# Peptides against a protein of PDB entry 3T6J: the designs that were tried, part 193

Target 1, 375 residues: chain A of PDB entry 3T6J
Amino acid sequence: PIVESYIGFIESYRDPFGSRGEFEGFVAVVNKAMSAKFERLVASAEQLLKELPWPPTFEKDKFLTPDFTSLDVLTFAGSGIPAGINIPNYDDLRQTEGFKNVSLGNVLAVAYATQREKLTFLEEDDKDLYILWKGPSFDVQVGLHELLGHGSGKLFVQDEKGAFNFDQETVINPETGEQIQSWYRSGETWDSKFSTIASSYEECRAESVGLYLCLHPQVLEIFGFEGADAEDVIYVNWLNMVRAGLLALEFYTPEAFNWRQAHMQARFVILRVLLEAGEGLVTITPTTGSDGRPDARVRLDRSKIRSVGKPALERFLRRLQVLKSTGDVAGGRALYEGYATVTDAPPECFLTLRDTVLLRKESRKLIVQPNTRLE
Target 2, 372 residues: chain A of PDB entry 3T6J as posed
Amino acid sequence: PIVESYIGFIESYRDPFGSRGEFEGFVAVVNKAMSAKFERLVASAEQLLKELPWPPTFEKDKFLTPDFTSLDVLTFAGSGIPAGINIPNYDDLRQTEGFKNVSLGNVLAVAYREKLTFLEEDDKDLYILWKGPSFDVQVGLHALLGHGSGKLFVQDEKGAFNFDQETVINPETGEQIQSWYRSGETWDSKFSTIASSYEECRAESVGLYLCLHPQVLEIFGFEGADAEDVIYVNWLNMVRAGLLALEFYTPEAFNWRQAHMQARFVILRVLLEAGEGLVTITPTTGSDGRPDARVRLDRSKIRSVGKPALERFLRRLQVLKSTGDVAGGRALYEGYATVTDAPPECFLTLRDTVLLRKESRKLIVQPNTRLE

## One batch from the design tools (peptide; made by RFdiffusion4, then SolubleMPNN)

Design b2_p20_5_s3 (from b2_p20_5, 8 letters changed)
Fold by OpenDDE base, seed 5:
Structure b2_p20_5_s3 (fold): chain B 375 residues (1-375), chain A 20 residues (1-20)
Amino acid sequence: as target 1 above (375 residues)
Amino acid sequence: MLYPSTTGVAGPVYPVVREP
């Protein structure tokens, strides 16, 4: 088998300031079959990047073909096991040197071993479809998230010599219609500037890219889905995201007004964006479970994903990117923290919903690292 | 990096024989 590994101070999710890496590592085996799908995605990446909702001036100047492999994890050392990885975690290096993507395939398999009777917060009519397509849809999401999410976008930089990596006279901010007013200076990085929101903000951008681009037929074709199946994969991917946004409330600490998990915070933000879009796209309804205790249902109107959801996500995603590119910390923080705030205000009453989420919390799944044998 | 929503909380990891 083809063995891959990495070790070092890599991920900074546990650092409140998003800068210090946790020491971690893995040993994994390449899954050739799934890797082939990601290779096809890589082959289309340059074209798909053009579909993202920002001007070419806000995208990388030159496309650098990355590696993307699916891995079956044999050993993982760290505080948590991810489903996907994009490295390095330095935007300057990603822009100039490139990056590598991996999907941890067997982690995904474990993540979606939920039984139908234990599946929370979905309408009964959606449960079977969700169970059927959650795996495939998440493969799509992981691929897009890593490759075209983390792998996209340009940071505007003034180097130590005073030179800019963009034309100050011609590049226009699509949100303001004005010339670029801010950028990263020498020694400034994404993490150093955006600090406490950097990790979650970037994950939100990447997740949003996944939702946005999964609507493209070419993406679904790469993963082997066409016609009704493709539409179902799209629906379940979006449904999974809005459900995840509700589940995210578990990771909010009201007493401290903070989030304990960057990805879940990101998913909550996306939920808020899609709720704000209105028009019946997303509905969260408090209910009473069969046990007589509080419950909730999330509904996503399939017919409104493209007409309502996509435009809302487009606008939001563009704003995320523009603020990131320009190093506008004040604007970025205002935007992101605005959507990340959790109150008990109607109609959603998120703090009340949080109580429901905690009440319906499933038993913690244990990840068991396998050993190998000859068969 | 991406964590699945269902395994967002890190837990203990144990060795086991991999089954098909």
Scores: peptide ipSAE 0.145, ipTM 0.635, DockQ to the pose 0.092; fails the geometry check
Fold by OpenDDE base, seed 2:
Structure b2_p20_5_s3 (fold): chain B 375 residues (1-375), chain A 20 residues (1-20)
Amino acid sequence: as target 1 above (375 residues)
Amino acid sequence: MLYPSTTGVAGPVYPVVREP
């Protein structure tokens, strides 16, 4: 078997300032069958990058073909086990040197092992479909998230010699219609500039890329989905995201006005974006459970994903990228923190919903190290 | 990096057996 591993101070999600990495490591075995799908995704990556909602001037000048492998984790040391990884975590290096992607396939399988009767916040009509397609849809999401999310976009930089990596005279900010007015100076990084929001903001961008590009037939075809199956995968992927946005409230601390998990914060932001889109795309309805206690239901109108959801996400995603590229911390913070704010304002009453989420919270899952054998 | 979301109430979860 092909064995992969990494070790070191890699991820900075536990650092409030997004700078200090936590020590982690893993040992994993390559899943060849699933890796083949990701290889096909890589082969299409350069073309798919063009489908992202920003001008080519905001994308990397040259596409650097990355590795992408599906892994079955044998052991993982760290504060949490991810479903996907994109490394290195430095945008400048991703831009100039390249990157590597992995999907931790068996982690995905374990993470979504839920019995139908215990599946919260979904309509009964969606439960079977959700259970059937959550795994496959998340494979798609992880692939897009890592490869085309974290692997996309350009940072505008002025180097130590004063040279720009973009043409100041011709590059136009698509949001303002003006020339580029801000950029990263020598020594400035994504994390150093955006600091407290950097990790969550980037995860939000990557998640949004996943939702946006999963609508592309070529993507679904790469993963072996066509026709009705492809549409179901899309639906479940989007449904999972909006549900995750609700579940995210568990990780918000009202007393401190802070989030305890970057990805969940990102998912809440996406939920807010899709709710803002309106037109019945997403509906969260408080209910009463069979136990007589508060419950809730999330509904996603499948027929409005492309007509309402995609345009809303497109606009939002473009703004995320433009603000990131230009190093506009003030604008980026205003945008992101605006969507990340949790209040009890109607109609959603998110703080009240949080109580419901906490009430229906699942027990902590334990991931047990698998056995291995040689044949 | 991507982490899975909470999916529902469950006990300890064992890895799904996959072909290497």
Scores: peptide ipSAE 0.161, ipTM 0.616, DockQ to the pose 0.062; fails the geometry check
Fold by OpenDDE base, seed 4:
Structure b2_p20_5_s3 (fold): chain B 375 residues (1-375), chain A 20 residues (1-20)
Amino acid sequence: as target 1 above (375 residues)
Amino acid sequence: MLYPSTTGVAGPVYPVVREP
């Protein structure tokens, strides 16, 4: 088998300032069959990048074809198990040297094993569909998240010699209509500049890219979905995200006003964006469970994903990218922390919902190390 | 990097091998 591994101080999610990497390592075997789907996605990546809601001037100058491999992890040493990885984590290196993507296929398989009777916060009519398509939809999401999420966008930089990597005279900020007024100076990085919000902000951008681009028929086709199946995959992917946004409240600490998990914070932000879109797209309804205790239901109107959800996400995603590209920390922080704020204000009453989420919390799955054998 | 909502950063490590 083809073996892949990596070790080092790579991911900075556990650093409050987003700068110091945690030591991580894995050993994995290449899943050739699943890798083929991601290779097809790679083959379409250059075209799909053009579908993202920012001008080419805010995208990488040169598309560097990345490697994308599905991996079955044998050993993973770290504080958490990802479903996907995009490396390196330095945006400047991503845009000048390229990047590599991996999907941890067997991690996804474990994540999908949910019993119907234990599935929380979904409408009864959605449960079977969710169970059926959660896995496939998440494969789509992981591919898009890594390849076209983390793998997209440009940082505007002035180097140590004073040279810009963009034309100051012609590049226009699509949000303001003006020339670019801020950028990264020599020595400044995404993480160093955006600090406490950098990791979660970037994950939010990547997740948003996944939701946004999964609406593209070509993406679904690449993963082998057409017709009604494609629509169901889209629906479940979006439904999973809004549900995850509710589940995210578990990882919020009210007394400290902080988030303990960057990805879950990101998913909550996306939920807030989609709730803000209104028009009945997303509804969270407090209910009473069969046990007489608080419960909740998340409803996503599939008929409004394209008409209401997509435009809302488009605007939000563009703002994320523009603020990231221009190094506008003040604007980026204001935007992101605004959506990441958890209060008990009506109509959502998120702090009250958090109590419900905690009450309905599912036990954490125990993941066991696999092994290989010769037959 | 993407973490499934079921695993989180505080989750256990070493997933079971996925069937092709």
Scores: peptide ipSAE 0.155, ipTM 0.638, DockQ to the pose 0.109; fails the geometry check
Fold by OpenDDE base, seed 1:
Structure b2_p20_5_s3 (fold): chain B 375 residues (1-375), chain A 20 residues (1-20)
Amino acid sequence: as target 1 above (375 residues)
Amino acid sequence: MLYPSTTGVAGPVYPVVREP
């Protein structure tokens, strides 16, 4: 078997300021079959980057072909086991030197081993589809999230000599219609500049890229989905995201107005964006469970994903990228924290929903390693 | 990095107290 590993101070999620890495390491075996799909995705990456909703001037000047491998984890040391990884975490290095992506396939398999009767917050009619396609749809999401999410976008920089990596006279901010008014100065990084929101904001951008690009037929084809299957994968991917946005409330601490998990915060933000889109795209309905206690249902209208969801996500995703590229912390914080705010305001009443989420929460999954076997 | 969308598997940024 082909063995992959990494070790070091890698992820900064445990740092409130997003700067200091947590010690992490893994040993894994390459899953050749799944890796082949990601290789096809890599082969299409340069073209797919053009499908992202920002001008080429906000994308990397030069495409650097990354590696992407699906891995079965034998051992993982860290505070949490991810489903996907994009490294390095330094935007400058990603832009100049390249990056590597991995999908931890067996982690996904364990994570989604949910019994139908225990599956919360979904309509009965969606449960079977969700169970069937959750894994495959998340494979798509992981690939897009890592490769084209974290692997996309340009930071506007003025170097120590005063030179810009963009043409100040010709580059236009698509949101304002004006010339670029802000950028990163020498020594400034994404994490250092956006600080407390940097990790979650970036995860939100990456997740949004996944949802947005999973609508592209070429992406589904790469992963081997066509026709009705492709549509079901899209539906379940979006459904999973909006459900995750509700589940995310578990990781919000009202007393501290704080989020305890960057990805879940990101998913909540996306839920808010899609709710804001309106038109019946997403509906969260409080209900009463069979036990007589509070419950809830999330409904996603699949027929409105492209007509309502995609445009909303497009606008949001473009704003995320533009604010990131220009180093506009004030604008970025206003946008992101606005969507990340949890109140009990109608119609959603998210704080009340949080109580429901907590009431219905599943026990923490215990992942015992190793979990890969040769058949 | 991407964590699974399940509350039971998602890696917390801050310490989380969970019910058994």
Scores: peptide ipSAE 0.134, ipTM 0.648, DockQ to the pose 0.072

Design b2_p20_5_s4 (from b2_p20_5, 9 letters changed)
Fold by OpenDDE base, seed 4:
Structure b2_p20_5_s4 (fold): chain B 375 residues (1-375), chain A 20 residues (1-20)
Amino acid sequence: as target 1 above (375 residues)
Amino acid sequence: KLYPGPTGVAGEVYPVVFEP
């Protein structure tokens, strides 16, 4: 088998300031069959990047064809096992040297397992569809999240010699209509500058890219979905995200006004964005369970994903990118923390919903190291 | 990096096949 591994201080999710990496390592075997679909995505990446809602001037100057491999993990040493990885994590290296993507296929397979009777917060009519398409939709989301999420966008930089990596006279901020007024100085990085929100903000951007681009017919075709199946995959991907936004409340600590997981915070932010879009796109309804205790249902109107959801996500995603590119920490923090705020304000009453989420909490799966053998 | 969302208690075991 083809073996891949990496080791080092790589991910900074556990650093409150987003700077210090946690020691991580894995050994994995390449899944050739599963890698093929991701190679198809790579082949379309340059074109798909143009579909993102920012000007080319806010995208990497040169498209560097990345690697994308599906891996079956033998051993993963770390505090959490991801479904996908994009490395390196340094934006400057990503845009100048390139990057590599991996999908941890056997981790995803574990995540696919859902028992209908234990599936929380969905309408009954959505449960079977969700169970059927959760796995495939995850493949789509992981691919987009890593390759076109983390793998997209440009940081505006002035180097130590005073040179800019963008034309100050011609590049226009699409949000303001003005010339670029801020950038990263020499020695400043995404993590160092955005610190406490950097990890979650970036994950939110990547997740948003996944939702946004999964609407593109070419993406679904790459993953082998057409017609009604493609629409169902889209629906379930979006439904999973809004459900995840509700589930995210488990990882919020009201007493400390903080989030304990960057990805779950990101998913809550996306939920807030889609709720703000209104027009009946997303509805969270408190209910009473069969046990007589509080429950909730998330409803996503599939007919409004493109008409209401996509434009809302487009605007939000563009703002995320523009603020990231320009190093506008004040603006970025205001935007992101605004959506990440958890209160008990009507109509959502998120703190009350959190109690419901905790009441209906499911145990996380325990992942065990597999064995290999000769047959 | 993407972490899967919370899942319920696992009731299924998925065999992993490693290709040479």
Scores: peptide ipSAE 0.302, ipTM 0.768, DockQ to the pose 0.060
Fold by OpenDDE base, seed 2:
Formats: C-alpha cells, sequence, structure tokens
Structure b2_p20_5_s4 (fold): chain B 375 residues (1-375), chain A 20 residues (1-20)
C-alpha cells in the first residue's frame, strides 16, 4: 500500500487569533480508486477556477498544479479528524509555491452513516434521497472545498521592497469600481489581519465555492454523475449545507456571543445568506415531534437553487474574495459578523431553534483505530 | 485547512480495503 503521513503544528482552528498551530498527525493509506476522481478534478482545476465569480486579477497569476489524493486513515491524532485537508495553510505559499489536497475517504464514509429514523430536521420525502446521495455529494463538496476553495484567490501584496504583485493602475475592485486601495504589507498574513474571524471566514469561502461550482456539469461529470443523478447530487449537497447551518447552532454559545467551531459558524453564515435570498429557497419550520417536544424541518426548493441560490451565493462569494484579497478587515468583519450574529429575531428565531437543535442532538461519532490484516 | 464531516450517530462498522 501507498502510505502517507503528516505531523506537526498545522491547523490553527483552536487559536482564537488563528495563529498558533495545534499539534496534529495522521497515518493513512492511499485509496487509488477514489484518488482517480480527484486527479480528474485537478486536471480541470485551471479551467474551473475561471468559473469563480471574481476577475482574473483576483485569482492567482499562475496556476500551480496541486496534488490531490484520497486517503483512508489508519490513525489520526488531534482534536478532531477532518474530511479533507489543504496544505500549507499560508496563502502566500499557496499562490507562489503550490499546495496539496487530501480527502479522508473513510472519515467521510463514517460521516455518511445515519439511520433514517434518526435523521433530524429533514422532510420525510427528502430522507431517502439524502441518505442515498449524502456520501457522493460530500465527496464532490470536499473536492471543491479543498482544491478550488482553499486553493483559489489572490492576496494583493506589497513586498518589503515596495513592489506590488498587482498593477495598481489597472486592477479594479469589482465591488467598488475603484482602484485597489488596500493590500497586505510585508509581514502581514491572512491570519494576522483577520485574526478572530480568519479561520471561519476562509472556511465559509471554501464551502461557498463548493456549493457554487457543484452546479457546473463538468464537475459532476468528473465524479461520474450525469442527468438526474447529477441533479440529485446537487440538491443533496445544497440540502446538506442548509441543514448543517441549522445544526451549527449547537456550536454557538449565547452567553459568550461566540462560536466554538469555525466550519459550523461558516455553515450558519451560508444558511443566513441563502435565507436572505428569500423567494422560498430555504424554509425552516418549527414543528412538534412525535414525542411532543420541539422539532424542526428544513426545506430547500430544488427549482430555485440556480435561479435564486446561485446568484445570492455568487454575490456573497465575490464579496468574501474581494475583501480577502484587499485585506479589508473592517469590511470583511462587518460582512461576516453580520451574518454570523445569532439572535432570536423573527421570523427565524435562531436562539429558539438552537434549543431545538440541542434537544435533538445526535450522539457524537467516534472514529477508532481499525484492526488491520493482510489478505 | 480542515473540512470536518457532519455530526452523527455512532454504531456502524465500515470495512475498508487497502490496496497494496
Amino acid sequence: as target 1 above (375 residues)
Amino acid sequence: KLYPGPTGVAGEVYPVVFEP
């Protein structure tokens, strides 16, 4: 078998300032069959990057072909096991040196395992479809999230010699219509500037890229989905995201006005964006469960994903990228924290919904080291 | 960067076959 491993101070999600890495490591085996899909995605990455909703001037100047491999984890040491990884976690290195992606396939498989009777917050008509396509849709999402999410976008930088990595006279901010007025100075990084929101903001950008690009037929084709299957994968991917946005409330602490998990905060933000789009795209309805206790249902109108959802996500995603590229911390914080705010304001009443989410909380999944044998 | 899977219920065993 082909074995991959990594170890070190890699991820900074547990640092409130996004700077200090947590010691982490894994040992995994390459899944060749699953890796083939990601290799095809890599082969199309340069073209797919052009589909993202920002000007080429806000994208990397040169595409650097990354690695992408599906891995089955044998052992993982850290505070949490991911479904995917993109490294290094430095935007400057990503754009100048390149990056590597991995999908932790068996972690995803475990994450997909939900018994129908225990599946919360979905309509009955969606449950079977969700169960069927959750896995495949998540493979698509992880691939896009890592490769084209974390692997996309440019930071505008002025180096220590005063040189810019962009043409100040010709590059236009698509949101303002003006020349670029802010950038990263020498020594400034994404994490150093955006600090407390950096991790969640970037995850939100990456998740949004996944939702946005999964609508592209070429992406679905790469993963082997066509026709009705492709549409079902899209639907379930979006449905999973809006459901995740509701589930995210578990990780919000009202008393401290803070989030305890960056990805869940990101998913809540996306839910808010899609709710704001209106037009019946997303509906969250409080209900009463069979046990007489509070429950809820999430509904996503499939027919409105492209007409309502995509444009809303496009605008939001572009805004995220522009603010990131220009190092506009004030604008970025205002935008992101606005969507990340949890109140009990109607019609959503998110704090009330949080109580429902906590009441319906599922048991935490545990991944244990497998027993291995030679056959 | 990390992409964690969603929360869920434990109890299922999934065999994984490793290719040489």
Scores: peptide ipSAE 0.247, ipTM 0.763, DockQ to the pose 0.065; fails the geometry check
Fold by OpenDDE base, seed 5:
Structure b2_p20_5_s4 (fold): chain B 375 residues (1-375), chain A 20 residues (1-20)
Amino acid sequence: as target 1 above (375 residues)
Amino acid sequence: KLYPGPTGVAGEVYPVVFEP
């Protein structure tokens, strides 16, 4: 088998300021079959990047073809095993040298082991569809999240010599209609500037890219879905995200007004964006379970994904990117923390819903290192 | 980097086949 590994101080999710890396390492085997799908996605990446809702001036000046490999993990050393990885985590290197994407396929397989009778917060009519397409939809989401999420966007920079990597006279901020008024100075990075929100904000951007681009027929075709199957994969991907946004409340600590998991915070933010879109796109309904205790149901109107959901996500995603590109920490924090705020305000009553989420919490899956044998 | 959401029942094992 083809073996890959990496080791070092890599991910900064456990740093409250998003800067210091946690020591992490893994050894994995290449899954050739799944890697082939991601290679097809890479082949279309340059074209798909143009579908993102920002001007070319806010995208990388030159497309650098990245690597994308699906890996089955043999051993992992760290605080938590991911489903996908994009490295390096340095934006300057991503823009000038390129990056590598990894999907940890066997981690995904473990995550999808859900029994129908234990599946929470979904309508009964959605459960079978969700179970059927959860795996495939997540493969799509991971691919888009890593490759076109983390792998997209330009940071406006003034280097140590005072030179800009953008034309100050001609580049226009699409949100304001004005010239660019802020940028990263020498020594400033995404993490150093955005600090406490940097990790979650970037994950939110990447997840949003996944939802947005999964609507493109070419993406679904790359993964082998057409017609009704493609539409079902899209629906389940979006449904999974809004459900995840509700589940995210487990990782909010009301007493400290903080989030304990960057990705779950990101998913909650996306849920808030889609709820704000209104028009019956997303509905969360408190219910009573068969046990007589509080429960809830999330409903996503399939017919409104493109008409209501996509435009809302487009506007939000563009704002995320523009604020990131310009290093506008004040604007970025205001936007992101606004959507990340958890209150008990009607109609959603999120703090009350959190109690329901905690009540319905499922047993945690444990992942342990495997052994190998010849068969 | 992407982490999956916490869902499912603990205890299920999924075998993975590696190609040489």
Scores: peptide ipSAE 0.281, ipTM 0.743, DockQ to the pose 0.060
Fold by OpenDDE base, seed 1:
Order: structure tokens, then C-alpha cells, then sequence
Structure b2_p20_5_s4 (fold): chain B 375 residues (1-375), chain A 20 residues (1-20)
């Protein structure tokens, strides 16, 4: 078997300021079959980058072919086991030297093992589809999230000598129609500049890229989905995201007005974006469970994903990228924190829903080191 | 980096098969 590993102070998600890395390490074995799908995705990456909703001027100047491998993790040391990884976490290095992506496939497999009777917040009609396609849809999401999410976009920089990595006279901000008014100065990084929202904001961007690009037929084809299956994968991917946005409320602390998990905050933001789109795309309905206690159902209208969801996500994703590229912290914070705000305002009443989420909280999955055998 | 999020059922064992 092909063995891969990494170790070090890698991820900064547990640093409130997004600066200090947490010690992490893994040993994993390459899953060749799944890696082949990701290799096909890499082969299409340069083309797919052009499908993202920002001008080429906001994308990296030179495409650098990354690596992407599916891994079955044997051991993982850290506070949590991810499903996907994009490294390095330094934007300058990603843009100049390249990056590597990995999908921890067996982590996904464990995460998706949900019994139908215990699956919360879904309509009965969606449960079977969700169970069937959650795994495959997440493979798609992980691939897009890492490769084309974290692996996309350009930061506008003025170096120490005063030179810009963009043409100030010709590059236009697609949101304002004006020339670029802000950028990163020498020594400024994404994390240093956006600080408390940097990690979650970036995860939100990456998740949004996944949802947005999973609608592309080529992406589904790469993963081996066609026809009705492809549509079901898309539906379940979006459904999973909006459900995750509801589940995310578990990780919000009302008393401190803060989020305890960057990805869940990101998913809540996406839920808010899709709810804002309206037109019956997403509906959250408080209900009463069979136990007589509060429950809820999330419904996603499949027929409105492309007509309502995609345009809303496109606009939002473009705004995320433009604000990121230009280092507009004020604008970025206003946008992101606006969607990340949790209140009890109607019609959603998210604080009330949070109580429901907590009431229906599922037990934490414990992942234990596997044993390998030759058959 | 991506975390799959919490799910409700633990305890299932999934065999991992490696190709030689």
C-alpha cells in the first residue's frame, strides 16, 4: 500500500484569531479507486476555475496543478478528524508553489452511517435518498471544497517595494464597478487581516464553491454520476448543507454571541443565504416529534436549486471572493457576520430552533484506530 | 479543511480494503 502522512502545527481553527496552528498528524493509506476520481477532478481544475463567479483578474495568474489523493486514515492525532484537507494554509504559498488536497474517505464513511430512524430534521420522503446519496454527495463536496474552494482565488497584494500583483488601472471590482480600492499590504495575510472571521469565512467560501460547482455536469460525470443519479447527488448535497446549517446551531453560544466551530458557522451562513433567496427554496418547519417534544423539518425544493439557489449562491460567493481579494475586512465582516447572526427573529426564530436542535442532539461519534488485515 | 459534522450513530465497523 501507498502510505501518506503529515505532522505539525497545521490548522488554526481553534485559534480565535486564526493565527496559531494546532498540532496535528496522520498516517493514511491511499485509496486508489477514489483517488482516480480526484485525479480527474484535478485534470479539469483549470477549466472549472473559470466557472467560478468572479473575473479572471480575481483568480490566480498562473494555474498550478495540485495533487489530490483519497486516503483511508489509519491514525489521526488532533482535536478532530477532518474529511478533507488542503495544505499548505498559506495563501501566498498556495498561489506561488501550489498545494495538495486529500480526502479522508473512511472518515466520511463512518460519518455517513446514520440509521434512518435516527435521522433528524428531514422529511420522510427525503430520508432514503439522503441515506443513499449522502456519502457520494459528500465525496463531490469534499473534492470541490478543497480543490476549487480553498484552491481558488487571488489576493491583491502590494509588496514591500510598492509593486502590485494586479493592474490598478484596468482591474474592476465586479461588485462596485470601480477600480480596486483596497488590497493586502506587505506582511498582511488572510488570517491576520480577517482574524476572528477568517477561518469560518474561508470555509464558507469553500463550501459555497462546492454547492455551486456541483451543479456542473462535468463535475458529476467525473464522479461517475449521470442522469437521475446526478440530480439526486446534487439534491442531497444541497439538502445536507441546509440541514447542516440547522444542526450548526448546536455550536452557537448565545451568551457569548460566538461560534465554536468554523465549518458549522459557515454552513449556517449558507443556510441563511439560501433562506434569504426565498421563493420556497428552503423551508424550516417546527414540528412536534413522536415523543411530544419539539422537532423540526428542513425541506429543500429540488426544482428551485438552479433557478433560485444557484443565483443566490453565485451572488453571495462572488461577494465573498471580492471582499477576500481586496482585503476589505469591513465589508467582509459586515457581510459575513450579518449572515452569521443568530436571533430569535421571525420567521425562522433561530434561537428557538437551537433549543430544538439541542433537544434532538445526537451522540458524538467516536472514531477508533482501525486494524488492517490482508485477505 | 472540511469536517463532515456530527452524526447520530456510532459503532459500525467499516472494513477498509487496500489494493496490493
Amino acid sequence: as target 1 above (375 residues)
Amino acid sequence: KLYPGPTGVAGEVYPVVFEP
Scores: peptide ipSAE 0.280, ipTM 0.729, DockQ to the pose 0.057

